# Peptides against a protein of PDB entry 3OAK, part 90

Target 1, 145 residues: chain A of PDB entry 3OAK
Amino acid sequence: DDLEQYLDEKILRLKDEMNIAAQLDIDTLNKRIETGDTSLIAMQKVKLLPKVVSVLSKANLADTILDNNLLQSVRIWLEPLPDGSLPSFEIQKSLFAALNDLPVKTEHLKESGLGRVVIFYTKSKRVEAQLARLAEKLIAEWTRP

## One batch from the design tools (peptide; made by RFdiffusion4, then SolubleMPNN)

Design b1_p23_1_s1 (from b1_p23_1, 13 letters changed)
Fold by OpenDDE base, seed 5:
Structure b1_p23_1_s1 (fold): chain B 145 residues (1-145), chain A 23 residues (1-23)
Amino acid sequence: as target 1 above (145 residues)
Amino acid sequence: GLSKEELEEAEEYAEKLLEIEEK
């Protein structure tokens, strides 16, 4: 189907862009650690975030998002960075909000590794309380029989 | 949903991420 193919390609392009943004930020922070140059700021994910949020909020894209394992890129964006920091609060808040509205199934958790990262957010002392509570809610939902 | 074993594995991985955060 032409529409299905179009939607798949759209999501796969975004997935690629997200992965590139994550890697560029990692490279920037690694170089910052190596050189001590504090002018090096990781901003690629932040720049791409509006596009990510726009796509994740589209109800008609939910199946395509889940089928193409876009959640793997979401997981990558949520992981701690080389300097031990977390992604920006805005990234955390936006992605958790999006996750809360997606019909995530066990199979999607397994292929993306998202569950283990969300559990991390229930344990981290650097995570805002409101997001920790949301993470706990998601884990409770995903562990139901 | 996720089994008890899968949840335990996920929690173990989460602990590794906590170590990264605390470095």
Scores: peptide ipSAE 0.415, ipTM 0.889, DockQ to the pose 0.821
Fold by OpenDDE base, seed 4:
Structure b1_p23_1_s1 (fold): chain B 145 residues (1-145), chain A 23 residues (1-23)
Amino acid sequence: as target 1 above (145 residues)
Amino acid sequence: GLSKEELEEAEEYAEKLLEIEEK
């Protein structure tokens, strides 16, 4: 199926872009830590966020998103940064909103590792209450028998 | 859904992340 192939490629490209963005931000922050240069700001994920949100919000892409383990990249984006900080609130909010609308199944959680990160968000003291509650909601949904 | 064991593993990993956050 030409459409399926096209969509797969699209998602895989985005996945790659997300991973690169995450790594670049990590590199930036590591350098910031090493040099003390506070002018170094991690912006790659933020720059890519609109595209990520656009893709994640499309119902017709849900299967492709899940099948290609894009959630792994979502997980990566949500993980704490080298300096112990979390991704921007906007990133968190956008991704959790998107996750809430995706038909995520257990298998997707396993292959992406997303579950453990979302659990982290239920426990972190730095997470906004609204997102912590949403994280709890997601975990509850994903742990249903 | 996720099994108890899987949840425990996930929680254990989450604790590791918390340690990173609190460093």
Scores: peptide ipSAE 0.417, ipTM 0.890, DockQ to the pose 0.823
Fold by OpenDDE base, seed 1:
Structure b1_p23_1_s1 (fold): chain B 145 residues (1-145), chain A 23 residues (1-23)
Amino acid sequence: as target 1 above (145 residues)
Amino acid sequence: GLSKEELEEAEEYAEKLLEIEEK
């Protein structure tokens, strides 16, 4: 129906925006590495984060989020950057909180590759303990009994 | 949920990400 179409388009637009933001940050950091210009700061994901959080927190968008594989963009945002750094703590915290409240199913994990990145967060020594614990919780929930 | 095999594959990929982080 009209509402369903509107919501699909909204989520797909956000997905595109997230992917663009991630790529722009990657480009910025690659240029920073190449030039040594420390004034180059990757800020595109941080700028878009409030919008992402707003969407992910809405229960009425859960099906649309999952059906359109927005979790793939969430996965991309969580991956290490070219300089070896992780996304900001705020990004990590916000996304993991959102994941904890979504009814994620096995098919969504396969489509997005999210599981493997969350496992990374259970292993990384630079991840805050509170987020590592949450990552472990999610993996336990997503693993077959 | 994820099977044991799927989890193992995911863990292998996670190791690749750890290598990136260590650079």
Scores: peptide ipSAE 0.409, ipTM 0.888, DockQ to the pose 0.801
Fold by OpenDDE base, seed 2:
Structure b1_p23_1_s1 (fold): chain B 145 residues (1-145), chain A 23 residues (1-23)
Amino acid sequence: as target 1 above (145 residues)
Amino acid sequence: GLSKEELEEAEEYAEKLLEIEEK
């Protein structure tokens, strides 16, 4: 119906925006590595984060979020950057908080690849303890029979 | 939930990400 179509389009637009933001940050950091220009700062994800958080926190959008594989974009945002660094603490914290409240199922993990990235956060020495614990909680939930 | 095989594959990928992080 009209509402479902509207919500799908909304989520798909956000998905595109997230993917673009991630790529722009990657491009920025790659150029920083190539040129040595330390003035190049990756900020596109941070700029878009409030909008992402707003959408992910809406219970009425959960089905649309999951059905349109927005979690793939969440996965992309959580991956290490070209210089080996992680996304900002705020991005990590916000996304993990959102994941904790979403009814994520096995099928969503498979189509997004999110599980493997969350496992990474259980192992990384650069991840804050509080987020590592949350990652562990999520993995435990997702591996239950 | 995730199967043993799926978990193993995920862990393998996570290890690759760790290598990237540590380079």
Scores: peptide ipSAE 0.413, ipTM 0.889, DockQ to the pose 0.840

Design b1_p23_1_s2 (from b1_p23_1, 12 letters changed)
Fold by OpenDDE base, seed 2:
Structure b1_p23_1_s2 (fold): chain B 145 residues (1-145), chain A 23 residues (1-23)
Amino acid sequence: as target 1 above (145 residues)
Amino acid sequence: GISEEELKEAEEYAEELLKIEEA
């Protein structure tokens, strides 16, 4: 199936781009901590966010997204940064909104590690209330019998 | 669905992340 292969490759490329963006931001912040240069700003994820949101919002890509474990990259983007901060509010909001619309199953949570990070968002004191509530909703849905 | 053991493991990891955030 040529179309299926095309879609797989598209998602895998995005997955790679997301992982690279995350690592570059981590590297930037680590260097910021190391050197004290406050002019160093992590912007790679923010720059890529519109593309990520565009893909995650496509209903016809849901199966491809889940089958290729793009949620692993979503998980990576949501994790705390080296300086202890969280990704930008916009990243959090956009990704949680996307997760709310995806037919995420237990197997996807296991292979991505997403569940544990979402639980973190239910507990973090730095997470906005609206996102904490959404995280709680997701956890409740994912833990249903 | 997710088992209690899996949930526990997830919660433990979440606690580790909380420690990182608060450090």
Scores: peptide ipSAE 0.395, ipTM 0.878, DockQ to the pose 0.786
Fold by OpenDDE base, seed 1:
Formats: structure tokens, C-alpha cells, sequence
Structure b1_p23_1_s2 (fold): chain B 145 residues (1-145), chain A 23 residues (1-23)
């Protein structure tokens, strides 16, 4: 219906925006590495984060989020950056909190690749302990029979 | 649920990401 179509379009637009933000940050950091210009700061994901959090927190959007594979963009945002760093603590914290409240199923993990990235967060020495524990919790829940 | 094989593959990918982080 009209509402469902509207919601699909909204989520797909956000997905596109998230992917663009991630790529722009990657480009910025690559240029920073190449030029040594320390004034180049990757800020696109951080700027978009409030909108992402707002959408992910809405229960009425859960099905639309999962059906349109928005979790793929979440996965992209969580991956290591070209300079070897991780996304900001705020991004990590916000996304993991959102994931904890979503009814994620096995099929969503497979189509997004999110599971393997969350496993990375259980192993990384740069991840804050509180987030590593949350990652472990999510993996335990997702691997239940 | 996720099979043991799928979990192993996911862990292998996680190890690849760890290498990227440590580079």
C-alpha cells in the first residue's frame, strides 16, 4: 500500500546515504594518508548518525529495515577504515544498541554479512570492553538453534 | 540457526578484518 511504499523508499534512501557517507569518509582518509594533510577529517558518518539512530530505533520500521537489507549498510559502517582505525566510539555504541533491539534473523545476517563483522568486534583489542561484551551477547543470541 | 560451518567462515572473515586493523 501507499504507506509501505513510502517506508520502503525512506529506508532505501537512508541506505544510499549511509553508503555514500561511508565512501566519502574512506576517500577522505585515503587522501589524508596520501597527502599527509592532517586537516582532512572523516566526518560524514558522524554527521548522518543521528538520522540513522532515529530510524533504527523506530519499532514500526523494523520490518522495512530488515526487508531492505539496511543491515548491510550498518555492517559497512562498522568495518575498519583505511588507516586501520575503527569508526568512532559513538557510532559503534549507537549501532550496537540499535542492533540489540532489532528482531534480527539468520537470513538477515547472511544477506548483510553483519554477523562476521560483529564477531570481529568480539576479538579486536581496540574495541571497548563494554561493546565487546555486547557483541558477544548478540553472537550468542544469533547462534541459538 | 547458524551452522558450525557458517560460523567458521564468519570467524575466518573476522580474522581478515583483524589483519586490516593491525596493518
Amino acid sequence: as target 1 above (145 residues)
Amino acid sequence: GISEEELKEAEEYAEELLKIEEA
Scores: peptide ipSAE 0.383, ipTM 0.875, DockQ to the pose 0.806
Fold by OpenDDE base, seed 4:
Structure b1_p23_1_s2 (fold): chain B 145 residues (1-145), chain A 23 residues (1-23)
Amino acid sequence: as target 1 above (145 residues)
Amino acid sequence: GISEEELKEAEEYAEELLKIEEA
């Protein structure tokens, strides 16, 4: 119906925007590495984060989010960057909080690859303890028989 | 839920990411 179509388009647009933001940040950091220009700062994800959080927090969008594999873009945003760094703490915190409130199922984890990245967050030495614990919680919930 | 094999694969991938982080 009209609403469903509208919501699908909304999520797909955001998904595209997220992917672009991630790539632009990657490009920025790669250029930073290549040129040594430390003034190059990856800001695209941070700039888009409020919109992402807003969408992920909407209960009425949960099905649309999951059905359109927005979690793939969430996964991308959580992955280590070319310089070996992680996304900002704020990005991590916001996304994990959002994930905690979504009815994520095994099928969504498989199609997005999110599970393996969250496992990474349970092991990383540079992840804040609070987020590592949340990652562990999520993994436990998602792997529950 | 996720099979043991899938979990293992996920963990292996996570290890790859850890290597990236530590590089």
Scores: peptide ipSAE 0.402, ipTM 0.881, DockQ to the pose 0.833
Fold by OpenDDE base, seed 5:
Structure b1_p23_1_s2 (fold): chain B 145 residues (1-145), chain A 23 residues (1-23)
Amino acid sequence: as target 1 above (145 residues)
Amino acid sequence: GISEEELKEAEEYAEELLKIEEA
C-alpha cells in the first residue's frame, strides 16, 4: 500500500545517503594520504549520523530496515578506513547500540555481511573494551541454533 | 542458524580486516 511504499522509499534514500557519505569520507582520506594535506577531514558520516540513529531507533521501521538491507550500509560504516583507523567512537557506539535493539536474523547477516565485521570488532586492539564486549554479545546471540 | 563453516569464513574475513587496520 501507500504507507509501505513510502517507508521503503525512505529507507532506500537513507541507504543511498549513507553509501555516499562513506565514499566521500574514503575519498577525503585517500587524498589526505596522497597529498599530505592535514586540513582534509572526513566529516560526512558524522554529519549524517543523527539521521541514521533516528531511523534505526524507530520500532515501526525495523521490518523495512531489515527487508531493504540497510544493514549493508551499517556494515560499510563500521569497516576500517584507508588510513588504518576506525570510524569515530561515537559512530561505533551509536551503531552498536542500534544493532542491539534490532531483531536481526541470520538471513540479514548473510545479505549484509555485518556478522564478519562485528567479529572484527571482537578482535581489534583499537576497539574500546565496552564495545568489544557488546560485539561479543551480539555474535553470541546471532550464532545461536 | 549459522554453520561452523560460515563462522570460519566470517573469521577469515575478520582477519583480513585486521591486516588492513595494521597496514
Scores: peptide ipSAE 0.396, ipTM 0.879, DockQ to the pose 0.773

Design b1_p23_1_s3 (from b1_p23_1, 10 letters changed)
Fold by OpenDDE base, seed 5:
Structure b1_p23_1_s3 (fold): chain B 145 residues (1-145), chain A 23 residues (1-23)
Amino acid sequence: as target 1 above (145 residues)
Amino acid sequence: GLSEEELKEAEKYAEELLAIEEA
């Protein structure tokens, strides 16, 4: 199916772009730590966020998103950074909103590691209360029999 | 859904991330 192939390639390209953005931000912050240059700002994920949100919000892409393990890249984007900080509030809010609307199954959680990171967000003292509550909601849903 | 054991493993990993965040 030509459409299926096109959609797979689209999601895989985005997945790659997300992974690159995450690594570039990590590299930037590591360099900031090493050099003390506080002018170094990690901006790659923020720059790509609108595209990520656009894709994740499309109901017709849900199966393609889940089948290609895009959630692994979502997990990576949510993890703490080398300096101990979290991704921007906007990134957190956007990704959690998207997760709330996806039909995530146990197999997707296992292959992406997303569950681990979302549990982290239920416990972190640096996470906004509204997002912590949403994280708790997701965990409750994903742990149902 | 996730089993109790899988949840425990996930929680352990989450604790590792918490340690990173708070370090």
Scores: peptide ipSAE 0.361, ipTM 0.872, DockQ to the pose 0.830
Fold by OpenDDE base, seed 3:
Structure b1_p23_1_s3 (fold): chain B 145 residues (1-145), chain A 23 residues (1-23)
Amino acid sequence: as target 1 above (145 residues)
Amino acid sequence: GLSEEELKEAEKYAEELLAIEEA
């Protein structure tokens, strides 16, 4: 119906915005590496984070979020950057908190690749212990028979 | 949940990401 279509479009727009933000940050950091210009700071994801958190926290949007594969964009946001750094602690913390409350199913993991990046967070030496433990919790839940 | 095969593939991808982080 009209409402469902509106919500789908809203989530798809956010997904697009997230993907653009991620790419812009990648471009910024690549240019930083290339030029040595340390004034280049990747800020696009951070700027968009409040909107992402707002959407992910809404229980009534869970189905729309999962059906439109927004988790693919979440996965992208969590991946390491060209300079080897991780997204900001706030991004990590916010996204993992949101993931912990979403009814993520196997099909969503398959279509998004989210499981792969979360496994990365169980292994990375740079991840805060609290988030590594949460990552392990999620993987344990997602790998249950 | 994720199958053993899917888990192995996920692990491989995670290792690729680790390589990026360590580079």
Scores: peptide ipSAE 0.364, ipTM 0.873, DockQ to the pose 0.813
Fold by OpenDDE base, seed 1:
Structure b1_p23_1_s3 (fold): chain B 145 residues (1-145), chain A 23 residues (1-23)
Amino acid sequence: as target 1 above (145 residues)
Amino acid sequence: GLSEEELKEAEKYAEELLAIEEA
């Protein structure tokens, strides 16, 4: 119906915006490494984060989020950056909170690769303890028989 | 949920990310 189509378009646009933001931050940090210009700061994901959080928190968007593989973009946002750093704590906290409230199923994990990066967060020594525990909780839920 | 084999594959990928983080 008209509403479903509208929501699909909304989520697909956000997915594209998230992917672009991630790539721009990668490009910024690669240039920072190459030139040594410490004034180059990767902020595109942080700028877009409020919009992402707003969408992920809405129950009426859950099916559209999952059906359009927005979780692939969430996975991309969580991966380590070229300089070896992790995304900002705020990004990590917000995304894990959102994941905790989504009805994520096995098929969504397979098509997004999200499980792989969340396992990384259970192992990394640079992740805050509270987020590591939440990552462990999610993995436990997703591995239930 | 995720099978044992799928979990093992995911863990291998996680190790790759750890290598990137620690490089």
Scores: peptide ipSAE 0.354, ipTM 0.871, DockQ to the pose 0.796
Fold by OpenDDE base, seed 4:
Structure b1_p23_1_s3 (fold): chain B 145 residues (1-145), chain A 23 residues (1-23)
Amino acid sequence: as target 1 above (145 residues)
Amino acid sequence: GLSEEELKEAEKYAEELLAIEEA
């Protein structure tokens, strides 16, 4: 119906914006590495984060989020950056909080690859302990029979 | 939930990411 279509389009637009933001940050950091220009700062994801959080926190959007594989973009945002660093703590914290409240199912994990990156967060020594524990919780939930 | 095989694959990928982080 009209509402479902509207919501789908909304989520797909956000998904596109997230992917673009991620790529722009990657490009920025690659250029920083290449040129040594330390004035180059990757901020596209951070700028978009409030909008992402707003959408992910809406209970009425859960089905639309999951059905449109927005979690793929969430996965992308959580991946290590070209310089080996992690996304900002705020991005990590916000996304993990959102994931904790979403009814993520196996099919969503498969199509997004989210499980892989979250497992990484259970192992990384650079991840804050609180987030590592949350990652472990999520993995435990997602691996239940 | 995720199968044992899927978990193993995910863990392998995670190790790859970890290697990138630690490099």
Scores: peptide ipSAE 0.366, ipTM 0.874, DockQ to the pose 0.861

Design b1_p23_1_s4 (from b1_p23_1, 13 letters changed)
Fold by OpenDDE base, seed 5:
Structure b1_p23_1_s4 (fold): chain B 145 residues (1-145), chain A 23 residues (1-23)
Amino acid sequence: as target 1 above (145 residues)
Amino acid sequence: GLSEEELKEAEEYAEKLLEIEEK
C-alpha cells in the first residue's frame, strides 16, 4: 500500500535523524570531557525535539511508530549521557508525555529496551518528582498481566 | 505484560544506568 509505505519511510527517516542527533551529542560531550572546552554544547536532540514531538502526537502514526521500533530511539534519547547528566528536562517531559499516550505493548518494550530505562527514571534522584511518578505509572501499566 | 524475570532483568539494567549517572 502506497500510504503505508509512505508512513513507514517517514518514521524511519525520523528514527535515523534521532539516532544521528543522539550520536552527535554524545560526540560533543565526549570531546568536551577530553578537551575541557566548555563552549562545546550538545544541542542536536533539543533542535530536533519539536519534530519528534509533532510525529509522536499524531494518532494516525501510532501503529507505524510502534511497528518501526521508533521507541528504540526514544529510549536512546532518555539514557544518561557520557558526562553522567540526563537529557534536558524538556526532552524528558515531552517524551514521557508522548509515551503516556501511545498504546505500548510488551513486544514493543522488548524490542526497544524502553522498560529498563523507564525503571531507571523511577529510581534516579536527579529526575523531577512529577516525571518519576509518571514513570512509575507507565511501569505499572506495562507490567499488568 | 512483562514477566517477573523480565522485570528483574530490567531493574538490573536500570542499576547500571544509575552507576553511569553517578559518575
Scores: peptide ipSAE 0.408, ipTM 0.883, DockQ to the pose 0.819
Fold by OpenDDE base, seed 4:
Structure b1_p23_1_s4 (fold): chain B 145 residues (1-145), chain A 23 residues (1-23)
Amino acid sequence: as target 1 above (145 residues)
Amino acid sequence: GLSEEELKEAEEYAEKLLEIEEK
């Protein structure tokens, strides 16, 4: 199916872009830590966020998103950064909103590692209450028998 | 859904992340 192939490629490209963005931000922050240069700002994920949100919000892409383990990249984006900080609130909010609308199944959680990171968000003291509650909601949904 | 064992593993990993956050 030409459409399926196109969509797969689209998602895989985005996945790659997300991973690169995450790594670049990590590199930036590591350099910031090493040099003390506070002018170094990690912006790659933020720059890519609109595209990520656009893709994640499209119902017709849900299967492709899940089948290609884009959630792994979502997980990566949500993980704490080298300096112990979390991704921007906007990133968190956008991704959790998107996750809430995706038909995520257990298998997707396993292959992406997303579950463990979302659990982290239920426990972190730095996470906004609204997002912590949403994380709890997601975990509750994903752990249903 | 996720098994109890899987949840335990996930929670353990989450604790590791918490340690990173708190460093």
Scores: peptide ipSAE 0.408, ipTM 0.882, DockQ to the pose 0.823
Fold by OpenDDE base, seed 1:
Structure b1_p23_1_s4 (fold): chain B 145 residues (1-145), chain A 23 residues (1-23)
Amino acid sequence: as target 1 above (145 residues)
Amino acid sequence: GLSEEELKEAEEYAEKLLEIEEK
């Protein structure tokens, strides 16, 4: 129906925006590495984060989020950057909180690749303990029979 | 949920990400 179409388009637009933001940050950091210009700061994901959090927190969008594989973009945002750094703590915290409240199913994990990145967060020595614990919780839930 | 095989594949990928982080 009209509402369903509207919601699909909204989520797909956000997905595109998230992917663009991630790529722009990667480009910025690659240029920073090449030039040594420390004034180059990757800020695109941080700028878009409030919008992402707003969408992910809405229960009425859960099905649309999952059906359109927005979790793939969430996975991309969580991956290490070219300089070896992780996304900001705020990004990590916000996304993991959102994941904890979504009815994620096995099929969503497979099509997004989210599971493997969350496992990374259970192993990384630079991840805050509170987020590592949350990552472990999610993995435990997703590996249940 | 995720099978043991799927979990193993995911863990292998996670190791690749750890290598990136260590650079």
Scores: peptide ipSAE 0.404, ipTM 0.883, DockQ to the pose 0.823
Fold by OpenDDE base, seed 3:
Parts: sequence; C-alpha cells; structure tokens
Structure b1_p23_1_s4 (fold): chain B 145 residues (1-145), chain A 23 residues (1-23)
Amino acid sequence: as target 1 above (145 residues)
Amino acid sequence: GLSEEELKEAEEYAEKLLEIEEK
C-alpha cells in the first residue's frame, strides 16, 4: 500500500545515504594517509548519525528496516576504517543500542553480515568494555537454537 | 540462531577485521 511504499523508499534512501557516508569517510581517510594532510577528517557518518538513530529507534519501522536489509549498512558503519581506527565511540554506542532493541533474526544476520562484525567487537582491544559486553550479549542471543 | 558453520565463517571474517585494525 501507499504507506508501505513510502516507508520502504524512506529506508532505502537512508540506506543509500549511509553507504555514501561510509564511502566518503573511507575516501577521506585514504587521502589523509596518502597525502599526510591531517586536516582531512572523516565526518560524514557522524553528521548522518542522528538521522540513523532516529530511524532505528522507531518501533513502527522495525519490519521495514529488517526487510530492506538496512543492517547491511549498519554493518558497514561498524567496520574498521582504512587507517585501522574504529568508528567514533558515539557511533558504536548508538548502533549497538539500536541493535539491542531490534528483533533481529538469523535471516537478517545472514543477509547483512552483521554477526561477523559484532564478533569482531567482542575481540577488539580498542573497543570499550561496555560495548564489548553488549556485543557478547548479542552474539549469545543470535547463536541460540 | 546461527549455525556452527556460520559462526566459524563469522569468526574468520572477524579475524580479517582485526588484522585491519592492527595494521
């Protein structure tokens, strides 16, 4: 129906925006590494984060989020950057909080690859303990029969 | 939930990400 179509388009637009933001940040950091220009700061994801959080927090969008594989873009945002750094703590915290409240199913993990990245967060030495514990909680839930 | 095979694959990918982080 009209509402369903509207919501799908909304989520797909956000998905595109997230993917673009991620790529722009990657490009920025790669250029920073190449040129040594320390004034180059990756900030596209941070700028978009409030919108992402707003969408992910809406219960009425959960099905649309999951059905359109927005979790793939969430996964991309959580991956380490070319310089070996992680996304900002705020991004990590916000996304993990959102994941904790979403009814994520096995099928969503498979199509997004999210589980792989969350496992990374259980192992990384640079991840804050509170987020590592949350990552462990999520993995425990997702690996249950 | 995720199968044992899927977990192994996920673990392997996680290790790749760790390598990126540690470079």
Scores: peptide ipSAE 0.409, ipTM 0.883, DockQ to the pose 0.819

Design b1_p23_2_s1 (from b1_p23_2, 11 letters changed)
Fold by OpenDDE base, seed 1:
Structure b1_p23_2_s1 (fold): chain B 145 residues (1-145), chain A 23 residues (1-23)
Amino acid sequence: as target 1 above (145 residues)
Amino acid sequence: MGLTEEDLKEGEEYAEKLLEIEE
């Protein structure tokens, strides 16, 4: 199917872009730590966030998102950074909102590693209370009765 | 279907590792 192929390619491109953005931010922060140059700011994920949100919010892309393991890139974006910080509040809020609306299945959690990172967000003291509560909600929904 | 107790335990162990990075 032409449309299916187009959508697969679209999601795979975004997945690649997300992974690159994450790595560039990691590289920036590692260099900042190494050199002490506080002018080095990790901005690649923030720059790409609007595109990510746009894609994740489209119901017609849900199957393609899940089938191509885009959640792995979402997991990567949520992980702590080299300086011990978390991604920006806006990134966290946007991604958790998107996760709340996706029909995530057990297999998607396993292949992406997203479940364990969301558990982290239920425990971290640096996470805003509202997002910690949302993380708890997701874990509860994803847990076998 | 969903995450099992074993999955949750493994997830918690991984989460603890991430918490160490954060601190």
Scores: peptide ipSAE 0.482, ipTM 0.908, DockQ to the pose 0.790
Fold by OpenDDE base, seed 5:
Structure b1_p23_2_s1 (fold): chain B 145 residues (1-145), chain A 23 residues (1-23)
Amino acid sequence: as target 1 above (145 residues)
Amino acid sequence: MGLTEEDLKEGEEYAEKLLEIEE
């Protein structure tokens, strides 16, 4: 099926771009720590965020997103950075909003590792209260009755 | 079907590791 193949390639390209952006930001922050050069700013994820949000918001891409484990890249984007900081508030807010609208199943949580990172967001003192509450909501929804 | 109590416990343990990185 040409459409199915097209959609898979679209999501896999985005997944690759997300992974590259995350690694570039990590490299930037590691170099900042090493050199003390405070002019080094990690901006790759922020630059790519609008494209990520656009894709995650499309209902017709939900199955393709989940089947290709794009949530693994979402998990990576949410993890703490080398300098001990979290990704920007805008990244957090946008990704959690997108997660709230996706039909995430247990298998997707396990293959991506997303569940344990969302649990982290229920516990971190640096997370805004509104996002901590949303993280709690998601965990409750994903938990077996 | 969803995350089990065991999954949640494992998640809590991993979350603690991430908290150590953050702090």
Scores: peptide ipSAE 0.482, ipTM 0.907, DockQ to the pose 0.747
Fold by OpenDDE base, seed 2:
Structure b1_p23_2_s1 (fold): chain B 145 residues (1-145), chain A 23 residues (1-23)
Amino acid sequence: as target 1 above (145 residues)
Amino acid sequence: MGLTEEDLKEGEEYAEKLLEIEE
């Protein structure tokens, strides 16, 4: 119906915006590495984060989020950057909080690749303890008993 | 339904690759 189409378009637009933001940050950091220009700062994801959080926190959008594989973009945002660093703590915290409230199923994990990235967060020594614990909780919940 | 041991193994292998990038 019309509402369903509207919601799909909304999520797909956000997905595109997230992917663009991630790529722009990657490009910025690659250029920083290549040129040594330390004034180059990756800020696109941080700028878009409030919008992402707003969407992910809405229960009425859960099905649309999952059906359109927005979690793939969440996965991309969580991956290490070209310089080996992780996304900002705020991005990590916000996304993990959102994941904790979503009814994520096995099929969503597989089509997004999110599961393997969350496993990474259970192992990385650069991840804050509170987020590592949350990552562990999610993996436990997502694991077949 | 959930991730199987095989899924977890594959995920851990991928995670190890990311850890190498991070280090």
Scores: peptide ipSAE 0.492, ipTM 0.909, DockQ to the pose 0.786
Fold by OpenDDE base, seed 3:
Structure b1_p23_2_s1 (fold): chain B 145 residues (1-145), chain A 23 residues (1-23)
Amino acid sequence: as target 1 above (145 residues)
Amino acid sequence: MGLTEEDLKEGEEYAEKLLEIEE
């Protein structure tokens, strides 16, 4: 129906925006590494974060989010950057909080690759303890038979 | 059903790759 179509388009637009933001940040950091210009700051994801959080927090969008594989873009946002850094603490915190409230199923993890990235967050020494614990919680929940 | 042991193993292997990128 009209609402379903509207919601799908909304999520797909956000997915595209997230992917673009991620790539722009990657490009920025690669250029920073290449040129040594420390004034180059990757800010595209941070700028888009409020919109992402807003969408992920809406219960009425959960099915649309999962069905359209928005979690793939979430996974991309959580991956290490070319300079070896992780996304900002705020991005990590916000996304993990959102993941904790989503009815994520095995199929969503497989089609997005999110599970393996969350496993990474249980191991990284640069991840804040609180987020590492949350990552462990998520993995435990997603591993339930 | 949830992630299988195989899924976890594959995830572990991928996580190790990401750890290498981080370092």
Scores: peptide ipSAE 0.478, ipTM 0.906, DockQ to the pose 0.785

